# Peptides against a protein of PDB entry 3ZOQ, part 167

Target 1, 223 residues: chain A of PDB entry 3ZOQ
Amino acid sequence: QLLQDSWWNQLKEEFEKPYYQELREMLKREYAEQTIYPDSRDIFNALHYTSYDDVKVVILGQDPYHGPGQAQGLSFSVKPGVKQPPSLKNIFLELQQDIGCSIPNHGSLVSWAKQGVLLLNTVLTVRRGQANSHKGKGWERLTDRIIDVLSERERPVIFILWGRHAQMKKERIDTSKHFIIESTHPSPFSARNGFFGSRPFSRANAYLEKMGEAPIDWCIKDL

## One batch from the design tools (peptide; made by RFdiffusion4, then SolubleMPNN)

Design b2_p26_2_s3 (from b2_p26_2, 14 letters changed)
Fold by OpenDDE base, seed 4:
Structure b2_p26_2_s3 (fold): chain B 223 residues (1-223), chain A 26 residues (1-26)
Amino acid sequence: as target 1 above (223 residues)
Amino acid sequence: DEIKAYAEANGISLEEARKIKEELLA
């Protein structure tokens, strides 16, 4: 897929590296031989919806949903018409409690992405029914670079890091320049241990306002 | 119960759900 110029300028060198070429060849085989999510055209949706320069907030996920029709190429997001996964339900519950948004009748976070919320998974593909099946295949190196180039950006970014996996990326973020919002993961396994009540949405907007930027309209309209 | 609910919601086995829980809590 063709990336926007702003991301291409930041990542073009990565695409020429052997690890990415090997990843690409692996993906070609995977998509040809079995069901891989998301659709190949949607792999880089996070970068498509949110340019490098337009990133205001980053929300890190691990890897895509591995069920039919779910993965949208955006972390935590699901296509309209798809039942909201438990973690996403909890995200919307926190959103409601944090800033009073109604729970939408769908799980698409595209409206966030279009406003500058980079919904990035650290691994961008997965085999059907096999969580983390593409872990360690090269995606992490690319997505680490995405975090790095954002960290190097002069204009500050807000990183929302839910759970240990995402928080491990904190070492790559210049905290003297960028803001970090950390809590437990929205998963039912951990949400009650700190995610609920963490108010990441209002906190993110507070940082944006302090920076003189427009806040994110986190409320999602029904479809 | 929580694992079962997660497994059902995501269409995965209980064993897989347990593994995911372990990864998230690790």
Scores: peptide ipSAE 0.029, ipTM 0.686, DockQ to the pose 0.651; fails the geometry check
Fold by OpenDDE base, seed 3:
Structure b2_p26_2_s3 (fold): chain B 223 residues (1-223), chain A 26 residues (1-26)
Amino acid sequence: as target 1 above (223 residues)
Amino acid sequence: DEIKAYAEANGISLEEARKIKEELLA
């Protein structure tokens, strides 16, 4: 898939680099020989829904869901009609406790993306049933560049970093300009150790308001 | 316990669930 949006100017030089060409060749083979998620046309959905200039908040994930019909190119998000994964359920529980939103009857976070929440995984593809199967294949270098160009942006960004993997990216973020919200991961393995009660949604909106920007409507309507 | 619950909830193997836990908690 080719990136056909406002991100092109920020990332075009990456696409010409050998690592990305090798990544593309790898992906070509993988999609031909394996079941890969998300659909190839959805790989860059995070960038499609949220332009470079429209980014207000970044939520980092690791890699896509690896079950059938789940991943839609947005971190933590699942397609409508798909059962909410445990981590996503916990995200909605925290959302409810933080700002009073009802638990939606679906798991699509597209409404967040459309408001400027970049739902970015550090690795953008995965083999069916094989978590992290595309780790270390080149995606991380591209997504690091995405973080870098956002960090270089003059208008501040809010980075929500759940868990150690996401928090490792903090070194790439200019904290003199940008805001960081950190907690443990929403996974059942770690949510009770700090994610619950971290109130990332109200905190993000508080930063946005201080910057004179419109807050995110985090509440998700039923479909 | 939690590994099994996670595996069942997501329709994956115990081994896969363990790997996910390791990555998240590493």
Scores: peptide ipSAE 0.034, ipTM 0.726, DockQ to the pose 0.562
Fold by OpenDDE base, seed 5:
Structure b2_p26_2_s3 (fold): chain B 223 residues (1-223), chain A 26 residues (1-26)
Amino acid sequence: as target 1 above (223 residues)
Amino acid sequence: DEIKAYAEANGISLEEARKIKEELLA
């Protein structure tokens, strides 16, 4: 897959490494023999929608939704027409309480991605119905590198880290340059323990404004 | 105009956006 030049320049060395070649070979077999999500053309959508230089905010997810038609290569996002998963519903509830946005009638976060919100999962593929089935196959090494090169960037980035899995990446982030917003995960299992009321959207925009950058328009229009 | 906004937001054609809207409202 061809990435934008800005990402290619940052990641080209990774693609030449044995681990990534092995990952690619594994994926070729998986896509041929199993139902894998997202579509192979959508695996790197997060990087396609948001260039390296345009990243303002990073929202980390774990791995793609494993149901049919859901995953579109963006963390927490679902294709239009797909029922909003519980975590996404809670994200929109917090969005409404935080900055007054209406709840959209779809679950696509592409509008965020196009504004510089990198919606990155740490694992970028999954087998149908089998959460974390591609954990430990090489994606984490690549996505760690994505975090690293963003951390190394001089222009500050805002990292939104929901839940323990995402927060484990904090050690890779230079907090002298970059901002971190942490809370519990938006999952119904944890949202009431800190996610609700965390106001990540207004806080992110406050940091952007402090940096002299345009804030994110987090409100998503209905279809 | 909401169709146009959705199409732009999702990087799809107006035709695709219209189709999705019809499916969602069906």
Scores: peptide ipSAE 0.009, ipTM 0.406, DockQ to the pose 0.022
Fold by OpenDDE base, seed 2:
Structure b2_p26_2_s3 (fold): chain B 223 residues (1-223), chain A 26 residues (1-26)
Amino acid sequence: as target 1 above (223 residues)
Amino acid sequence: DEIKAYAEANGISLEEARKIKEELLA
């Protein structure tokens, strides 16, 4: 798994640690013996699309979608042509209400990633049909380090933390220099309890503008 | 060109835009 230089410089020490070696060995077995998502080439797509230096916003997810053809290595994002999962649908509903974007006819958030939105899951792989099947296997330590190195970065980052799981990472974020946007999760189970109306997209852009950075174009156009 | 327009509108490459279109039409 080759990373961009900026991420490699931040994470190279992690890849040499025993926990990550064990994780890699586990993954080798899993991909050989099970159907694992995303494709092994897509595991680090979040880091591929958004370099360490280019990160403006972080959106944390839990683990990849576990259905066929869904996961593309970006939190909440699905491959084009894939039906939008309920949480993603709600994200787009909030996006529409927040800043007036049309609901796209696909669920790919690559355009966000390309603009500096790090769509990071805390766990980067999953077995087909088994949510959280790779929880506690080492990914969390790596992704915690990703959060840590971003927190240590001098240039501010905006962390969007939907739901309790993501919000647990707040303790790792230096709020003296970084911004946090919190709400309930976009899941149908929680969206009506605070996610809807939270306006994370306009709030994120407001922070970016305050930082003197270009805002994110959150709107995703149809093909 | 719709591919170009989409690519520009979404800040992605032409290749990515083409892939998206292909996947949507698949």
Scores: peptide ipSAE 0.007, ipTM 0.387, DockQ to the pose 0.021

Design b2_p26_2_s4 (from b2_p26_2, 15 letters changed)
Fold by OpenDDE base, seed 2:
Structure b2_p26_2_s4 (fold): chain B 223 residues (1-223), chain A 26 residues (1-26)
Amino acid sequence: as target 1 above (223 residues)
Amino acid sequence: SEIEKYAKENGISVEEARKIYEELTS
């Protein structure tokens, strides 16, 4: 997939590395032989919607939803018309309690992405019905590099790290420049143990304001 | 299993429950 110049300049060296070539070959086979999500054209949607320079906030997910019609290349986001998964429902509940947004009638977070919220999964593809099926195949190295180049950026970034897996990435983040918002995961398994009441949205906007940047309009309009 | 119980209790598929669990424990 063709990336924007800003991301291409940051990641072009990765695409030339053997690990990525192997990943690419693996993906070719996977998409040919199995049902893989998201659609191949949507794999890099997070980078398409949010340029390197425009990143204000990063929200890390694990891997795409593995059900039909769900994944759209953005962490936690589902295509319109798709039932909101439990974690996403909890995200919207916290959003409502945090800053008063109404619960949208869909689960698309594209409006966040367009405002500079990089909705990045650490693994960008998955087999239908098989969560984490593409773990350890090379995506993590690329997405680690994405985190690295953002960490190296002079203009600060806000990293929202829900749950232990995402929080493990904080070692790659220069906290002298960038801001970290941590809580338990929005999953029903953990949301009541810290995610609810963590107010990540208002906290993110507070950092943005402190940086002299426009806040994110986290409220999502109904379709 | 705990995943199946969770799926049932929350009215979601086992696959969705598994995804949630694996996302947290991986």
Scores: peptide ipSAE 0.030, ipTM 0.680, DockQ to the pose 0.281
Fold by OpenDDE base, seed 3:
Structure b2_p26_2_s4 (fold): chain B 223 residues (1-223), chain A 26 residues (1-26)
Amino acid sequence: as target 1 above (223 residues)
Amino acid sequence: SEIEKYAKENGISVEEARKIYEELTS
């Protein structure tokens, strides 16, 4: 629950607000009475792996995977040993076609996070087997603030927005400073309607190069 | 529904289609 100093400086006022206090109390009850994902220690993993100052790219998800052992506090990412969900499989397929990476034998995106890719869900917890069960409980206000403080940052950020839900956050992003990569969602429902061939990984690196920053090594090694 | 349509078009069960849809919306 403790954050790095750079994030704490940006978010400390939020944690004292009534909405977050109510959220925290709700979560205490939920974790005590039901199976909630991810593990409570992993809720803020996206912020733990990627400091405010180190953010280069943001990839937005909606809420965590709701199956056992899946969610690790990073959008789209699953713990090693967990079967890759369909959307993640499609992400790796596009990665392969875009920049030639091999398909990894696991679904952990921690290597991206460590390089400055903020893998942020808009809602950070979920009940087992119940997608979006914690929607509208307060997380969205906090994660909106995360987007806001990144938008306010002088150093540019690249936002990758897959699907309509993520794209709704575009209004919070100062496009005069920051870059946006948009396409349909990697889900099998929508991947063939624009996600495949969108080449978000090479495009993100092109922006980073333009900014004079090191590109992301998107290729993931086998474990 | 969209889920039923997807299931039919892809020759999978409605339950499987629902799981995919839930992933999309999660």
Scores: peptide ipSAE 0.030, ipTM 0.667, DockQ to the pose 0.256
Fold by OpenDDE base, seed 5:
Order: sequence, then C-alpha cells, then structure tokens
Structure b2_p26_2_s4 (fold): chain B 223 residues (1-223), chain A 26 residues (1-26)
Amino acid sequence: as target 1 above (223 residues)
Amino acid sequence: SEIEKYAKENGISVEEARKIYEELTS
C-alpha cells in the first residue's frame, strides 16, 4: 500500500511488523471471499487526503459503514448519492447551529479532509452488514500508532473525540501540546446528551486561529 | 423502541444496535 512520504516515514516500521503482515493476509482473504468495505483502494483515504504534516484536526470514528456504496475510507463520511446516516445528519445539524452552515445535499466530508481534517476510523475495514466484524484484527494497533505519532508531533493538533470509544484514546495524546474537544457521540442514542450544543467546529477554529493557523472551512457545498 | 428504530435505519440487527447503544451511552 502506497502512502504519502510523510505518513510512510512515520508508519513504515509498523508495516514490517508481524501483526500488520497478519492483518494484510487476513484482508486479502476477506476481500477475496466476501464483500468488504470500503473498496480496497480506499482503505487509507484518510491518510491520502491529509498528510502527516498537514493534519490540523483529527476526528475519530470506530469502523466504516457496512452498507453498499457508503464507506469511502473517511470516518462518518459517505459517498455522494448515498443517504446520510443518522449520526452524520446530526453532525450537520450541529454544524448548522454552531457556525451557520447549510445542510449539504450529500454526505461527503472530503472537503474537510483536504483542509487537514484527518477523518480516521480506528478500524479501517468491515464486512458487509456486519458492524465491527474486523475489530481486534490489527487495525487498532496501527491506528493507535497514527495517534501516537501525531501526539509526538511538535506542531499542535486538535482532537475531536465524540463518545467513549474515541475518548479512550485521550490517554495517548499529549495534552500539553495538543487540544482535545470532547462530547457525547452524534448518534441519535447520545446526541441530545451533549453533542448538540458542543460546538466542536467553532471551537476547533478558535484553537487554530490562536495557534496562528488557517481555520477550517467546515461548510460543505452542495454537489 | 429507539434501538429497533436505529437497527432499521442502519440495516443492522436489533442485537447489534443494542451493543452500539450500550457502547455509546454507558
């Protein structure tokens, strides 16, 4: 798998480790024997769109959407033409209330990724119709390393951690250098318990501006 | 129920939805 040089330099040692080789062999079998999402070419889209040095914000998800045509290798994001999942709808509702963005007619967050928002799932693949089917297979070790190397970076990063699963990664983040924005998950199960009104988008931009960096244009244009 | 609704909306089983609910809310 080809990565940008900046990520390769940070992660090349991981790819040589036995756990990743075993993961790779598992994935080869999975993709050959059944339907796996996202497309194998899209597994590392988060790293493709956002280089190590260009990361400004990290938004952590759990694993990809498991329905046809949904996952595009970015956390919470769906391909154009796909109906917005409930959590994504709530993200856009909060975006609207937070900074006044209109709700887009699609669910692609590629525009965020291109601006330095790393949309990273902790697990990067899933079987069709089987949420978390690739949990515990090795992805978490790699994505933990991704968080670690970002934490070790001198240039500050903003981590947006929605829900307990993402917040468990806080222990890996050097909060003396980096900023954490926490709330409940955007899922309908928890959005009303803290996600709505948390204003993560304006808060992230406030940190960026304080650091002398360009803010993210969170508003998504219709296609 | 809300769990059943979520299951239908996301094309997963009620049991899977329950596990997600528990993970997110507890």
Scores: peptide ipSAE 0.034, ipTM 0.697, DockQ to the pose 0.844
Fold by OpenDDE base, seed 1:
Structure b2_p26_2_s4 (fold): chain B 223 residues (1-223), chain A 26 residues (1-26)
Amino acid sequence: as target 1 above (223 residues)
Amino acid sequence: SEIEKYAKENGISVEEARKIYEELTS
C-alpha cells in the first residue's frame, strides 16, 4: 500500500477518488516528460516519517523546492549537502534566538519529522525551476484532507502557520481543540515583520508540556 | 525585474527569489 497503516486508514478513500486518479495520471506524465521534484519515492516522506498518531506539530509549507537535489518531501527541509535556502536560514536563526540551538551545517529537518513534526507542503510536487507549477492539480485536496483528519483527532495538535498561505488553512482546524502558532513567513521578504521573535519552537514545546507530552528537541545535530 | 534585483541584493539565484516571492504572493 501507498502509506503506512495509520495514515492509510485516514486517507485510503482519497486515493480512489477521481481527483486523485487524475492527479496520478498527470504526475506520471510529468515525471516521464519533465524533471519533477522531489523524487517520486519521496513525495510522501512527511507521512512516512511521522505517523498519524505520532503527529505532535504540523508545519505547513507551500510546495517543494524546485532546484536539483533540494526537496526531500518535507516542508522547508533540504537534503544534506544542499545549501540552506533563505527561508530555512531564517528558521534556524529564529531557532537559535528562541531556544539557543546552534545553526546546523545542513538543512535536513528529518530529526524533527522523526519526533512528530509533520512537515507538510500543501502541494507535494513541482517542476524544476517552476515554483507552484503543480498548484491546483489535486494535491491541495489531499493535503486539506490531511489537515482535516488531524483536526478531527482527539489528541491535540499544534499547527505552526507561517504566512498567509498557511494561515488560510486555519479555517479547517478546530481551534477549540488544537493549538495554532501564527506569524509572518520566514522569507527574507517578511521575516522581520513578525517571524523573528515569534519564538514558535519554545511556544510549541510549552503547549506540549501543558498537554503532558514530551517536548520536541528542535536542535539539529551536524552531520 | 524586482525579483532579479532582490536576487542580486541578497546573493541568491533568481529561481530562489522567485520561489520566495511566489510563496508570499500566491
Scores: peptide ipSAE 0.029, ipTM 0.672, DockQ to the pose 0.303

Design b2_p26_3_s1 (from b2_p26_3, 19 letters changed)
Fold by OpenDDE base, seed 3:
Structure b2_p26_3_s1 (fold): chain B 223 residues (1-223), chain A 26 residues (1-26)
Amino acid sequence: as target 1 above (223 residues)
Amino acid sequence: SAAAEEEAAEQREREAAARRAEEAAK
C-alpha cells in the first residue's frame, strides 16, 4: 500500500526485508483463499489517517475484529452501523466519565485518528472467525518498528497502553522523551480493575497542553 | 500467567462481538 511520505521515510527499509516480503506473499494467498479482515485497502488505515509527523497519541491494540463488517484498520474502532463491542462501549463509558462526552451512536474512531491518535494494532490482519490467526507472521516486527521510530522521534508521543499485551511494548519506548498512560484493559473482564477511573483522555490532553500542543477533541459526533 | 489470562479474556470478548456481527450479517 501507498503510505504517506513521513511513514514511508521511516518504514521503507522494512518493506525491503525478507520477513515483510514473506508476510506480503502470505497475505496475497490469504486474501485470495480466505475471508480476511480488514479489507486489504484498509490494512494501513492507522498510518493513512495519522502521519508519522502528526502522531500525538498512540493507542495499541492486538489484532483486528474478526466478524463481518467490523474492522476498519484502526484499533478498537468499528465501522459505522456495527454494534459497539464491549471493550469499545467501556472506552466510551470512561470517556463520558473522564471528560463528559456523550456516548456516540456508532463505534468509529476515525475522528481521533484524523487528530493524531494512532490507533495501531500489533497484528494488522485476521481471518474471519479466527482471532490471532495471523499472529507471528511478520506484522509484529513491522509494528515494533513503528513503535521504535516513534520512540526515536524527538517530538514527544503519548502512549496509551491498556492491558498487558500493549504494556509489553513499554521496553521499546524511551520514557525520557515520551509519556506512558497505563491501565488495565477496557474489556469487561478487567475494566473495573483499573481502566475505569484511569482518565486516559484528560491525562493525554494534559500532557499535550504541557508540550504546547493542541489537545485532542475526544468527543465523537453521532452519525 | 496473568498476562495470558487477560489475553484470553480479551479474546472471549472479541469472539462474542464477532458472533453478534455474524448474526447481524445474516
Scores: peptide ipSAE 0.389, ipTM 0.877, DockQ to the pose 0.043
Fold by OpenDDE base, seed 1:
Structure b2_p26_3_s1 (fold): chain B 223 residues (1-223), chain A 26 residues (1-26)
Amino acid sequence: as target 1 above (223 residues)
Amino acid sequence: SAAAEEEAAEQREREAAARRAEEAAK
């Protein structure tokens, strides 16, 4: 798939590697024989909306939503008209409590992505109704490389790592240069154990301002 | 492990949301 020049320069070597070619062939079969999410054109939406140079903040997810119409190639985000999943609802609750944003009438985080928030899942595809069905097929190696090239970037990045799965990526991040915001996951199971009150949005903006960067407008307008 | 339990709980929530999406798509 064709990426923006800034990402292509960082990732072109990965696309030539055997693991990625095998992944690509697997995906061709999967999309032909199964219902796969997101749509094939949306797999790299996180990279399409946020160039390598424009990344200010990274929010890591695991893999896409696996119900019809949900996934749009951005972590935690759902297409307009889709009911907000519980974790996303809690994200908006924390957003409201943190910086006073209203709860949007949709679950699309595209406005964040367009401002430099890389909404990256570690696995970028899933089979309908089968969570983690594409785990261990090669995506993790590519997305690890995405984290690596961001860590190597001179201009600092803010990584928001919710839950232990995302926090496992901390070992790949140069914490002497980049800033990490960690808390429990926004899931109803864990949100009250540290996510609520963690104020990741105001904290991220405080760091951006310290770096001389424009803050993110985290508030999402209704559609 | 606590990490595995958190991930499993999140997964159950995503599965429930997906089931609702399936119902809405009918």
Scores: peptide ipSAE 0.389, ipTM 0.878, DockQ to the pose 0.044
Fold by OpenDDE base, seed 5:
Structure b2_p26_3_s1 (fold): chain B 223 residues (1-223), chain A 26 residues (1-26)
Amino acid sequence: as target 1 above (223 residues)
Amino acid sequence: SAAAEEEAAEQREREAAARRAEEAAK
């Protein structure tokens, strides 16, 4: 799959490595023999919408939604017409409380991605109905490299790390140069223990303004 | 651990959402 030049320059060495070639061959078999999400054309949507140089904010997820029509290659995001998952609903509730945005009638976060919000899952594919089915197959090595090259970038990045899984990546981030916003996960299980009221959207924009960059328009219009 | 419990809860949430998507796709 073709990547933007800025990402290709950062990741080309990874694509030549045996682990990635093995991953690619595995994926070819999986897509041929199983129902895999997202669509193969959407696997790298996070990198397609947000170039390496344009990344302002990173939001980490684990792996794609594994139900029909849900995943669109962006963490937490669902295709239009799909019912918003509980965590996404809570994200929009916090968005409303934080900066006053209305809750959209869909769950697509593409507008964030187009503004420099890298919506990255650590694992980029999943079998239908089988969460984490592609865990440990090579994606984590690639996505760790994505985090690493962003950490090494001179221009600062804001990392939003919801929950402990995402927070485990903190050790890969140069906190002398980059900003981290941490809270509990937006899941109904954990949202009331720190996610609600964490105001990640206004805090991210405050950092962007401090850096002299344009803030993110987090508000999502209805479709 | 609290981390494991959080991950398990998130997993159950995603599974529930996926089941609803399956029902809607039929």
Scores: peptide ipSAE 0.398, ipTM 0.882, DockQ to the pose 0.044
Fold by OpenDDE base, seed 2:
Structure b2_p26_3_s1 (fold): chain B 223 residues (1-223), chain A 26 residues (1-26)
Amino acid sequence: as target 1 above (223 residues)
Amino acid sequence: SAAAEEEAAEQREREAAARRAEEAAK
């Protein structure tokens, strides 16, 4: 896939590396032989919607939803018409309590992405019905590089790290330049242990304001 | 570990959501 020039300039060297070529060949076989999510054209949606220079906030996920019609290449986000997964419902509950947004009638976070919220999974593809099936195949190296180049950027970024998996990436983030918002994961199994009441949305906007940047309009309109 | 338990819980949640999506797709 072609990336925006800003991301291409940051990642072009990765795409020439053997690990990525091997990943690409693997993906070609996977998409040909199995049902893989998201659609191949949507793999890099996070980078398509949010340029390198436009990144204000990063929200890390693990890997795509692996049910039909769910994944759209953005962490936690689901295509319109898809029932909101429990974690996403909890995200919207926290959003409502944090800054008063109404719960949308869909689960698409594209409006966040368009405003500079990089909705990045650490692994960008998955087999239907097989969570983490593409773990350890090369995506993590690329997405680590994405985190690295953002960390190296002079313009500060806000990293929202829900749960321990995302928090493991904290070591790659220059906290002298960038801000980190950490809590437990929005999953029903962990949300009551710190996610609820963590107010990541207002906190992110507070940091943006301190940096002299426009805040994110986190409220999502109904479709 | 607590990290592994959390990841497992998150995984179960995603799997449950995926199962519902499979059911809806039928």
Scores: peptide ipSAE 0.400, ipTM 0.881, DockQ to the pose 0.044

